# Designs tried in a protein design run: peptides against a protein of PDB entry 5VZU. Part 139

Target 1, 271 residues: chain A of PDB entry 5VZU
Amino acid sequence: GRTLEDIFHEHMQELILMKFIYTSQYDNCLTYRRIYLPPSRPDDLIKPGLFKGTYGSHGLEIVMLSFHGRRARGTKITGDPNIPAGQQTVEIDLRHRIQLPDLENQRNFNELSRIVLEVRERVRQEQQEGGHEAGEGRGRQGPRESQPSPAQPRAEAPSKGPDGTPGEDGGEPGDAVAAAEQPAQCGQGQPFVLPVGVSSRNEDYPRTCRMCFYGTGLIAGHGFTSPERTPGVFILFDEDRFGFVWLELKSFSLYSRVQATFRNADAPSPQ

## One batch from the design tools (peptide; made by RFdiffusion4, then SolubleMPNN)

Design b2_p21_5_s2 (from b2_p21_5, 10 letters changed)
Fold by OpenDDE base, seed 5:
Structure b2_p21_5_s2 (fold): chain B 271 residues (1-271), chain A 21 residues (1-21)
Amino acid sequence: as target 1 above (271 residues)
Amino acid sequence: SAEEEERKKKLEELKKLFNVK
């Protein structure tokens, strides 16, 4: 039977071959596509832009971070054998903050897993509820065939009855105090450590994080086969660094801002 | 068995390496 070592070697050979194929495509056919930096908005969690990320054995990749209301998106600028360029490698739900426990409990992978899976279930419920409201509204306009029901002439009576008492029931409109979403205070950073059994490419990751959010990462087989969204945690470290914990993969990707200044990289003004 | 646990662990490490399903 195939040993695990044989399987590992075969997968490594396949990965190397795929990387070679992707790299060798640059020698024969370069299609240059202009990439525009997303415009910064006041409500953006951090400045959008290019980040260099680490993906396990794939190595260093470039992603574009952008903000879309209460969602953040990491779009691959570089492809790999599994996930091609232009795909959304991470999608972050800024509505669903993850509260990390103390450092002792942060070392427990099962505790992080519990917290993330509870958030995933809330997100799934919200999607189901929002799907039902959109579905029920369309159903009932069956074409009522207007059968011409005949003109029965029914009568009569006019009675004017009078009485006028205006009951002053001053129902105070209960001020639904819309719980002002406290502006996401860039709170004092909390101590951060990866759970035991989460692999990082290096141990040189920030040991303090500002905020964490629920998100999903894209995984696939070679050639983008059977793509799936896997649950994870987006970790904001600072203005220039974020991480993603791939929960099911028990892996961590660190993303660092590309500090290069690009001339003429701004999106064309909408005419 | 300890061998089956080691096998599961290596398979998890393999999945981690490739971002493969």
Scores: peptide ipSAE 0.102, ipTM 0.695, DockQ to the pose 0.193
Fold by OpenDDE base, seed 1:
Structure b2_p21_5_s2 (fold): chain B 271 residues (1-271), chain A 21 residues (1-21)
Amino acid sequence: as target 1 above (271 residues)
Amino acid sequence: SAEEEERKKKLEELKKLFNVK
């Protein structure tokens, strides 16, 4: 039978060959598309823009980070053999914060897995409930073609008098105990370590994080076959660095801001 | 077996490196 080393070598050779073919195709037919940097908004978690990411054997890739209300998105600027350029490599739900345990328990992959899967089930429940409310609301707008029933002549029934005394039913306003929104603790940086068995391309990742969120990453076979979303953790380190833990892949991708200034890269102001 | 567990671990490490299904 093929050894795991044989499978690794065959897959490495295929990946290198595919990368070579992709890079060699640039000599024959290049379609250039202008990329615009998304405008920064005050409510954006960090400044949107270009980040360089590490994808294990794929090497260095460029991702555009953008914000869409309570969601963040990483869009591939560079494609790879599995995921083409323009695909959403990561989707982050800024509604669902991940609370990392203490530094000792952060080393336990099963603890991180439990936390992420519990949040995944909450997100799934909220999507089902919101799908039912949207489904019931659309079902009632069947066009009632009110057939115009013929106008039977309204007999003038006599004007009985006005004496509607309004009963002051003083319904006591039940004190809705406003569940005190725990003040969003402005996330003081906490010690950060990858779980044991999560692979990083470099051990040189930030050892302190500001906050974490639930997210999903896009995975596919070669040629974008059978694409699916896998659960993960978005880790904000600072204004210029974030990570993504691919839970099922047990891998970590580090993203660092591209420091190059691009002239005329700003999105045209909406006229 | 310990060999099957090591093989499973190496296969998981390979899948990690390539984002391969």
Scores: peptide ipSAE 0.083, ipTM 0.694, DockQ to the pose 0.190
Fold by OpenDDE base, seed 4:
Structure b2_p21_5_s2 (fold): chain B 271 residues (1-271), chain A 21 residues (1-21)
Amino acid sequence: as target 1 above (271 residues)
Amino acid sequence: SAEEEERKKKLEELKKLFNVK
């Protein structure tokens, strides 16, 4: 029977062949499109822009990070045989913060899996409820038959007079101590380690993270077959580095900002 | 067998590691 090693070699041969075919196609027919950097907004978690990400056997890929209200998106600028360029490799829900456990419990993959799957079910429930509210709001526009109710000219009833004395009821303004929402302290960096059994390209990932969010990663077979979104964790390390833990893949992608300055890379103002 | 199921799981994990992202 085929060994695990044989199947691994067959799969790697198929990948190499696919990469060769794609590379050879690019040499014959190239369509160039200008990429614009997203405009930076004050509410952006970090500056949007180009990042280099680790994609296992694909090596390094270029991803555009952008912010869309309470969502962040990683869009592939470079494609591979599985996920083509222009696809949203990661989608991050900035509403759903993940709290990592202590450093000892962070080594437990099952604990991280539990936390992520609990958040995934909340996100699914919110999507179902929001789908029902959007559905119910459309159903009640029954056709208002605009019956032309006749304009009866109802009369000028008269000018009754002035005097009602304003009683001075001096209701004490109860000091609603507005609990000053302590500005969410830019979370002091917490110790970070990958769970046991999560593969990383190297051990040179940041050992401190600022915050984590629920997200989904896009996966597919060769030729973008059977594309699906898998649960994961977005990990913000600093202004120039973030990670994504692909939960079902037991893999980590590290993203580092491309430090190159680009001229004329800003999005044109919508004319 | 439990060994065949573990082998299948390891194979699916290997397939997931290399070429799905």
Scores: peptide ipSAE 0.253, ipTM 0.735, DockQ to the pose 0.163
Fold by OpenDDE base, seed 2:
Structure b2_p21_5_s2 (fold): chain B 271 residues (1-271), chain A 21 residues (1-21)
Amino acid sequence: as target 1 above (271 residues)
Amino acid sequence: SAEEEERKKKLEELKKLFNVK
């Protein structure tokens, strides 16, 4: 039978061949389109812009990070044989923060998997509830003709009054110690390590993170066949670096800001 | 069947080897 190694080699050969075919087709005709940097907003988690991301065997890809209210989006500027340029490689839900465990428990992939899948299920429930409220609100405008059904007068019974004495039991007011939500110490990042068995292109990733969020990554077969969203973790390291853990793929993508200054790359202000 | 479960497991192992992202 074919070994896992044989299948990996066949896949890598096909990937290289597809990459060669796509690049060779560009020798005949190139169309250029200007890209604009998204405008920065005060509520943006970090400055939007271009990042270089690690995509395993595809190598480095260019991704535009943008913010859309309570969502962040990574859009491919460069494509590969699986996911073409212009696709949303990652979508981040800024409503659903992920709390990483302590550094010892962060090494356990099953613990991270549990935390992410619990958040995924909450996101799914919220989407189902919001879908039902939008559906029920349209159906109820049928004119209920209020027929005035008559006021029948049912009467009776008077029963009795016994005396029970008020016992004075002076229940001490239990001090509800309001568990002061410890202000999330905004200043010092949490120690960060990848779980055992998560592949990284390089071990040179930040060992401290500011915050994490639930997100989804786009995956597909060769030629963008059967595209699907897979669950993952967006990890904010600093103003210029973030990560994405692809949970099902057991892989990590590190994104680093492109430090190049672009002239005339700002979107024209909507007049 | 045990063969379908082994095939699914192999397909999941293959999906992990495939850079599909």
Scores: peptide ipSAE 0.259, ipTM 0.731, DockQ to the pose 0.196

Design b2_p21_5_s3 (from b2_p21_5, 8 letters changed)
Fold by OpenDDE base, seed 3:
Structure b2_p21_5_s3 (fold): chain B 271 residues (1-271), chain A 21 residues (1-21)
Amino acid sequence: as target 1 above (271 residues)
Amino acid sequence: SEAEKEREEKLEELRKLFNVP
């Protein structure tokens, strides 16, 4: 039978061969683009910047994490045979937080799958409803000639007088103990484990996470054929580490901040 | 469908690429 090592060698040979073919074929047509680091904003979930990720046999990939209001994006800085550089490898919806179950139920892939698919259907419904509101809003721009409605004079409301007698009515205090939802302690990471059957390149991933969000990953065939978005989970571990669970692929990618300081990597201030 | 088959073949190839240690 094929060993895991045989499969690794076959895929590595294919990836090296594809890389060699592409680089050799386009050697005379290389376009160089300067990359600027995204500006940091106070409301950013973590500092934006460069992260190194792991993608099984592809090895190390570089992505740029950036924040766009209620969305985060991972943009490929390195291309591969499936997805070229400049594509959004991950899109994160910061509106749709995923609550992980307890540590025992986190081992259940079907439970994680249920939670993610329920959030996916909510996102799909919101997109359909927002599409209807945008469609109806365009139809009603008939030119309403705003006839200037005449300013009706504000009638001075008369100052009625003071005689409020104090009625003593002793209504019983119904102790409605509103169970104050204890604010999930924003400081302590929850215990984290990958579901059974989710592959990780390294077992050395953080065992606690701060928060999780719904996201989608980009997948394509060789040469960027039939590109589509697949559902997943963005996992924030700390300021310098995040993960992505590729649900349909049953895989986990760990991303770690590139700690290198770059001179003149900041975008020029918009003049 | 043929498109569903092509999609599953692509997912199987990607599973091999992503799930290799």
Scores: peptide ipSAE 0.413, ipTM 0.904, DockQ to the pose 0.628
Fold by OpenDDE base, seed 4:
Structure b2_p21_5_s3 (fold): chain B 271 residues (1-271), chain A 21 residues (1-21)
Amino acid sequence: as target 1 above (271 residues)
Amino acid sequence: SEAEKEREEKLEELRKLFNVP
C-alpha cells in the first residue's frame, strides 16, 4: 500500500501545483481590497497590526492581529490553498491565561497538553453556561400587556423641617494597611522552550515569553474542506513577536510584526 | 473499505497539516 511518506509526497506535489496555479491566475485577474489597520486601544495586549508568519510549505503569510475586548484574533490577509484570506486563523481567549511550568516541565509535551485541555474544558463549560443564561433569559419575556394604569395625581405631601444635629462620632481611622498588591511584574519574561516533539521551522524562536493564553487555530483541507478549530497556545514574546503552538498538530508558528509604515491605513471614522 | 477510509482520514489530516508550519 502507499506509505504515509508516499501520501505526503503526493500532497506536497499537489500543494506546489495549486500554489503555482493560484500565482499564475493572480497575474491575470487581481481583485484589490483595501485593508485598514485596527485602531490601537490602551487595553490592547500589544499594538494591533500586520504580522508575518512562515508556514512550512506556504512560505510567507500575513496575518492581521486585532483585539476585541477579552479576545484577540489573527485574520489571514494572505490566503493559502487550505484557508482563504479573511478567515480567522487564530482566536485567542485573553481570559484564559496559560501558566507555563519550569523549563524542565515545558519540554514535556504531555504536561502542556494537560494544561491546554483543562483550559479547553473550562472554556466549553463557560460557553454552555452562557448559552443557557442567554436561552433562559429570552423565554420569560411573555408579552406584558401594558395595561395603561390611570395616572392618579398623588398629592404634594409637605416640606417637613430642618434640625437634625450632626453627631460628632469620631470613629478612629483604623489603619487599613492596604496590602500593596505588588504590581504583578507583568514585565519579567519567563524562560521559554518548545516541548519535545513540537516542530518548528526555525530554532530561532525567542527563548523568553511574557505571557501565554489559550487559543484555537483554524485548520482545513485543500479548498477549505472540513474546517475545524484545534486547541493551542498563544505565546506573547514581545511587542513585535508572538507564537502559536498547535497542540494536536504538534507544530509552532512564529509571527513577527511587519515593520513597514503604512500611510492612510487607519480605518475611516464611521461617518 | 476500512483501509480506504483510514487512508482518506490520513490524507485529510495531512491536508490540514499543510495549513500550518
Scores: peptide ipSAE 0.053, ipTM 0.636, DockQ to the pose 0.187
Fold by OpenDDE base, seed 1:
Structure b2_p21_5_s3 (fold): chain B 271 residues (1-271), chain A 21 residues (1-21)
Amino acid sequence: as target 1 above (271 residues)
Amino acid sequence: SEAEKEREEKLEELRKLFNVP
């Protein structure tokens, strides 16, 4: 039977050949687009910018990380045979933190899978409820063409007198027990390990993480066929490193900040 | 279903691609 190594070598040869064909085809029609770095905002989880990612056999990929309120986005700067440049490879929901268990239970893939899938179902429920509120609100703005019914002359009914004594109904203010927002524990770094059976291209990943969030990754067939979002975990390690666990792929991608200083890469100030 | 099979085949090819040692 073919060894995993034989399959790997054949697949690597195919990927190298595909990359060579793609690069050679583009050599005649290279459109250069200037990329602007997104401006940093005070509320951004980390400084936005370029990150280099590892995707197994794909090699080095460049992703732009940007923040959009309670969402983060990784946009592909480099395309691959499945996902073209400019696509959102990862979308992170900063509303939905993932609480990792203790280090022993972090090794259990089924426990991580349970946690992620429970959050996915909450996100789906919130989208359905918000879709119903948006749907009901739009349905009532049918243009009631109020046909102008002719002004029948209102007879002057006489001014009966003023004596509305306001009853002081002293409704006791029911103590709304303010559900104590548990203070967002400023995430002290916790020990981090990948679950057993999650592949990492390099075992040299940070063994401490600051916080985790629910997210989705984009997957497609060759030529961007049947694109879909797959559930995963965004892991913030530090200011310059984050990871993404692809749950269904049982894979981990490590992203590290591109330390190169680009002259004139800042977005033009909105005039 | 056939669509579930095609999806699982796609996921398996992606697993090979991502999970290269």
Scores: peptide ipSAE 0.423, ipTM 0.907, DockQ to the pose 0.659
Fold by OpenDDE base, seed 2:
Structure b2_p21_5_s3 (fold): chain B 271 residues (1-271), chain A 21 residues (1-21)
Amino acid sequence: as target 1 above (271 residues)
Amino acid sequence: SEAEKEREEKLEELRKLFNVP
């Protein structure tokens, strides 16, 4: 039978071959484009910039993290055999925070799956409602000349009657104690663990997270075939580290800030 | 459906790619 080692060797050979084919296709024309770091904004969740991540078996990838109002984006700086450079590998919806359960329930993949799929359905509903409001606003400008068809007068009837007594029942106003949403303690990170059956390339990930958000990851076949968005969880650990849980893939990617100082990498101020 | 099967085959290939240690 094939050993796990034989399967690993065959898979690594295939990955190397794919990488070689892709690099060789560009051998005739290398175009270099300067990348600029996105400007930092006061409302940015963390400083935007370059992050290095482990994206599957392909090794080290570089992603640019940027903020766009209530959305964050991870843009591939390095391409791979499935997804070319310049694609948005992750999109994060900063409107849809994910509350992780306690550490014991975080080990249950089905619980995380439930939470993420409930958020995905809310996002889908909000997109449908917002699409209807934009559609109805365009349709109503047709001048319906409503001809005034005549008011026929129909008359009828009078019926009765009776008496029922006013019962005084003085229902006490139950004090609806507005459950004060405890201000999410912004300062202390929540204990974090990956669910059982989620793979991580390295078990050396932060065991405490600040906050989580709903997001989607881009997946495609070889050669960027049939690209689609798969649901996941963006996990903010600290100023320099975030993770992404690929729910359908049962995989975790850790991203760490590139600490290199880039001279003249700031975007030119819009004149 | 056939499309669901093709998608699950693609996801299984991607799981192999993502989950190699």
Scores: peptide ipSAE 0.405, ipTM 0.901, DockQ to the pose 0.588

Design b2_p21_5_s4 (from b2_p21_5, 7 letters changed)
Fold by OpenDDE base, seed 2:
Structure b2_p21_5_s4 (fold): chain B 271 residues (1-271), chain A 21 residues (1-21)
Amino acid sequence: as target 1 above (271 residues)
Amino acid sequence: SAAEEEREKRLAELRELFNVP
């Protein structure tokens, strides 16, 4: 049988070959584009910018993190054999915060899967409802010529009946104890651990996270074949680190801020 | 279904791509 080492070696050879093919296809046609860093906004979850990702066999990837109202996006700066540069590798919905359970239940992959799939279904419902409101608003402007249909007079019927008993039962207003939304302790991060069976390239990930959100990651075959969005969890660790759990792949990607200062990388002020 | 089997096969191939240490 193939050993895990044989499979790894064959796969690494294929990736190197694919990377070589893709780089060699462009030998005669290199297009250079200037990259501008997105401006920071006060409402941004963290400072936008360049992050280095390490996950799977892709090795080192560069992603631009940017904020777009209630959404965050990771855009590939480096392409790979599966997903070209300029694609949105991750899309984060900042409206759909994920609450992680205690550390014992965080080790349970099925619990995380349940939580993520429930949020995915809510996002799908909200998209369907918002699509219906936009559809119905255009359809009703047809001029209904209301022809005056005539006044037919229909009829009578009758009567009964009586009785009255006034039963007083003064049911006490049960104090709806408003479950005080415990103010999300904004200051101290919660303990964090990966579920059992989620692969991490590096066991050295932050063991405390600030907050989590629902998101989707882009996956594709070699040559960007059959691209699709897969559900996952965006994990904010701190100002300079975030993770993404690929739920269907059972994989974790860690991203760290590129600390290099770039001269003249700021977007020109909109005149 | 054949579509589910093709999806699971593709997810297995993608797991190899993403989970190779």
Scores: peptide ipSAE 0.034, ipTM 0.657, DockQ to the pose 0.587
Fold by OpenDDE base, seed 3:
Structure b2_p21_5_s4 (fold): chain B 271 residues (1-271), chain A 21 residues (1-21)
Amino acid sequence: as target 1 above (271 residues)
Amino acid sequence: SAAEEEREKRLAELRELFNVP
């Protein structure tokens, strides 16, 4: 049978060949696109910017992390043979926090899978409910032709009906103890470990995480064939590091902030 | 189903590409 090493070598040769074909096609026309860094907002989970991924056979990947209200987005700056540059490699739902179990139960892939799939189902239900409310509102404004029905005048009657006394039922205001939204405690970092059977390119990942969120990753065949979203977990380690667990692929991608400062990389202010 | 089998085959090919054991 082919070993995992044989399969890896065959795919690496194919990826190198694809990279060569793509680079050789550009000899006739190099299109340069300016990349702008997103401005930081106070409500951003971490500072947006460029992150380097060191995962899989693709080598070094650059991803732009940006925040869009209750969503975060990883956009590919570097393309690969499967997913071109400018695609959203990860989409994170910041409304749907993943609560990791204790360190012992984190080793169980089925436990993580259960937690993620339960969140995926909630996200799907919320999307269906929000889709129904938007659909019902548009139907009813048929143009009612205002036929001018005439002004008949009828006059009369006066009657006096009587003085019903309002009973003062003094219902005591029950103290609705406003459950103080516990300020999102900058969660003391919890111990973190990958589940057994989740592939990491190396074991050198942070062993403590701040928080996790539900997300989806983009997967495709070569040449961006049959693109689909697969469920996963965004792991925030610190201000400069995050990971993504690809649940169906049983893989982990680690991303680290690019520490280089770029001059004139700020987006022009919207006029 | 044939669609589930095609999807699982594709996920296997993708696992191989990602060097997932």
Scores: peptide ipSAE 0.038, ipTM 0.660, DockQ to the pose 0.522
Fold by OpenDDE base, seed 1:
Structure b2_p21_5_s4 (fold): chain B 271 residues (1-271), chain A 21 residues (1-21)
Amino acid sequence: as target 1 above (271 residues)
Amino acid sequence: SAAEEEREKRLAELRELFNVP
């Protein structure tokens, strides 16, 4: 039978051939677009920049990581036969932190799946509620042409007296049991392991993670057919490494910062 | 199990199809 290795080998050969054909056939039609590195902001989770995908059969994959308030994005700098350059390969919701269990329970794919799907449902509810508020806010800007209704002098209705006896409704202060917010252990890395059955190119991934967030990854067939967003986990390992767990595909992608200095790659200052 | 093997085969085909490792 075909092994997973045979499938990956055949797929690798096809991808290399397609990339060669595409590059050779369109040589005279190549358009070069300048890419600027995103400016760093103080509130950025890590320094934005170029990251190399160290996973799969695609060879060299380059992704730009950028921050957009409470969202992060991985944008493909290198295209492939499925997903063209400039597409957002990952979108991360920095509002929705994923808390990983202990190492024993991290090996359980079903536990990770449960946690991610519960976060996905919360994100969906927030989108529905925010869609209603945005809908109701637009309905009130009907131009009320303020017709100047003439000032009819309404008569002095008499001062009825003050006898509002204050009912002392002694509302018992319900003991709001302050759920002790367990101090977010904001500083120490958590031990990390991939769930059993999550495919990785190798076992050479960081065994400690700093933070995890809910995200979605882009998948598509050849020629960018049937593109869809699948749920996943963004894993921040350190300043120079992050991962993405593709939940439905049971796959893990590792990204490492490109350790190159680019001259004149900064965005022009807004004049 | 044969059902687990068939599931992992389908996941391999999906990984190939969607260009994911």
Scores: peptide ipSAE 0.053, ipTM 0.703, DockQ to the pose 0.158
Fold by OpenDDE base, seed 4:
Structure b2_p21_5_s4 (fold): chain B 271 residues (1-271), chain A 21 residues (1-21)
Amino acid sequence: as target 1 above (271 residues)
Amino acid sequence: SAAEEEREKRLAELRELFNVP
């Protein structure tokens, strides 16, 4: 039988060959599209922009991180043989924060898996409920043929008189127990470690994270075959670094901000 | 265990297939 090493070697050779074929075929017919940086908003979790990932067999990939209300998106700027450029490689639900356990329990993959799958089910329920409300709201606009109901004469309702006795009922001021605003735990990074059995291309990842969120990653075979969304965890490390844990694949991808300044990269104002 | 090795094998095949590290 083929060893894993044989499969890996054959697959790497195929990817190199595919890359060579694509580069050589497209040398004569390159279509360039201008990429605009997303506008930064005050409510953005971090500054949107270009991030580099050094993962997979292709080496360096560029992803654009953008914010869309309570969602963030990683969009591929560089395509690969599996996922073309312009696809959303990751979708992050900023409504669904993942609370990581302590470092000891963070090493347990089953604990992370439990937490992520519980959030996945909540997201699925919310989508079903929101789909049902949107479905029910459309069903009741049958065309009300406004049959002109004949103008029934306005019976003059008699002016009932003014006896405004002010009942002074001194309702006791219910102690509004000020729900102690849990102090927004100002972004003190929590200790972070990958679970045992999660593959990382580099062990040099940040050992502290600010926040984690539920997300989905796009996976596909060569030529964008059988594309699907797999559950994962978006990990915000700092202003310039984030990660994604691919739960089912037991893999971790690290992304770092592209520090290059681009002139005239701002999106044109929507006309 | 043989079942763990088979699982790791399958995960490696999936990682390669989907271009995930």
Scores: peptide ipSAE 0.053, ipTM 0.697, DockQ to the pose 0.176

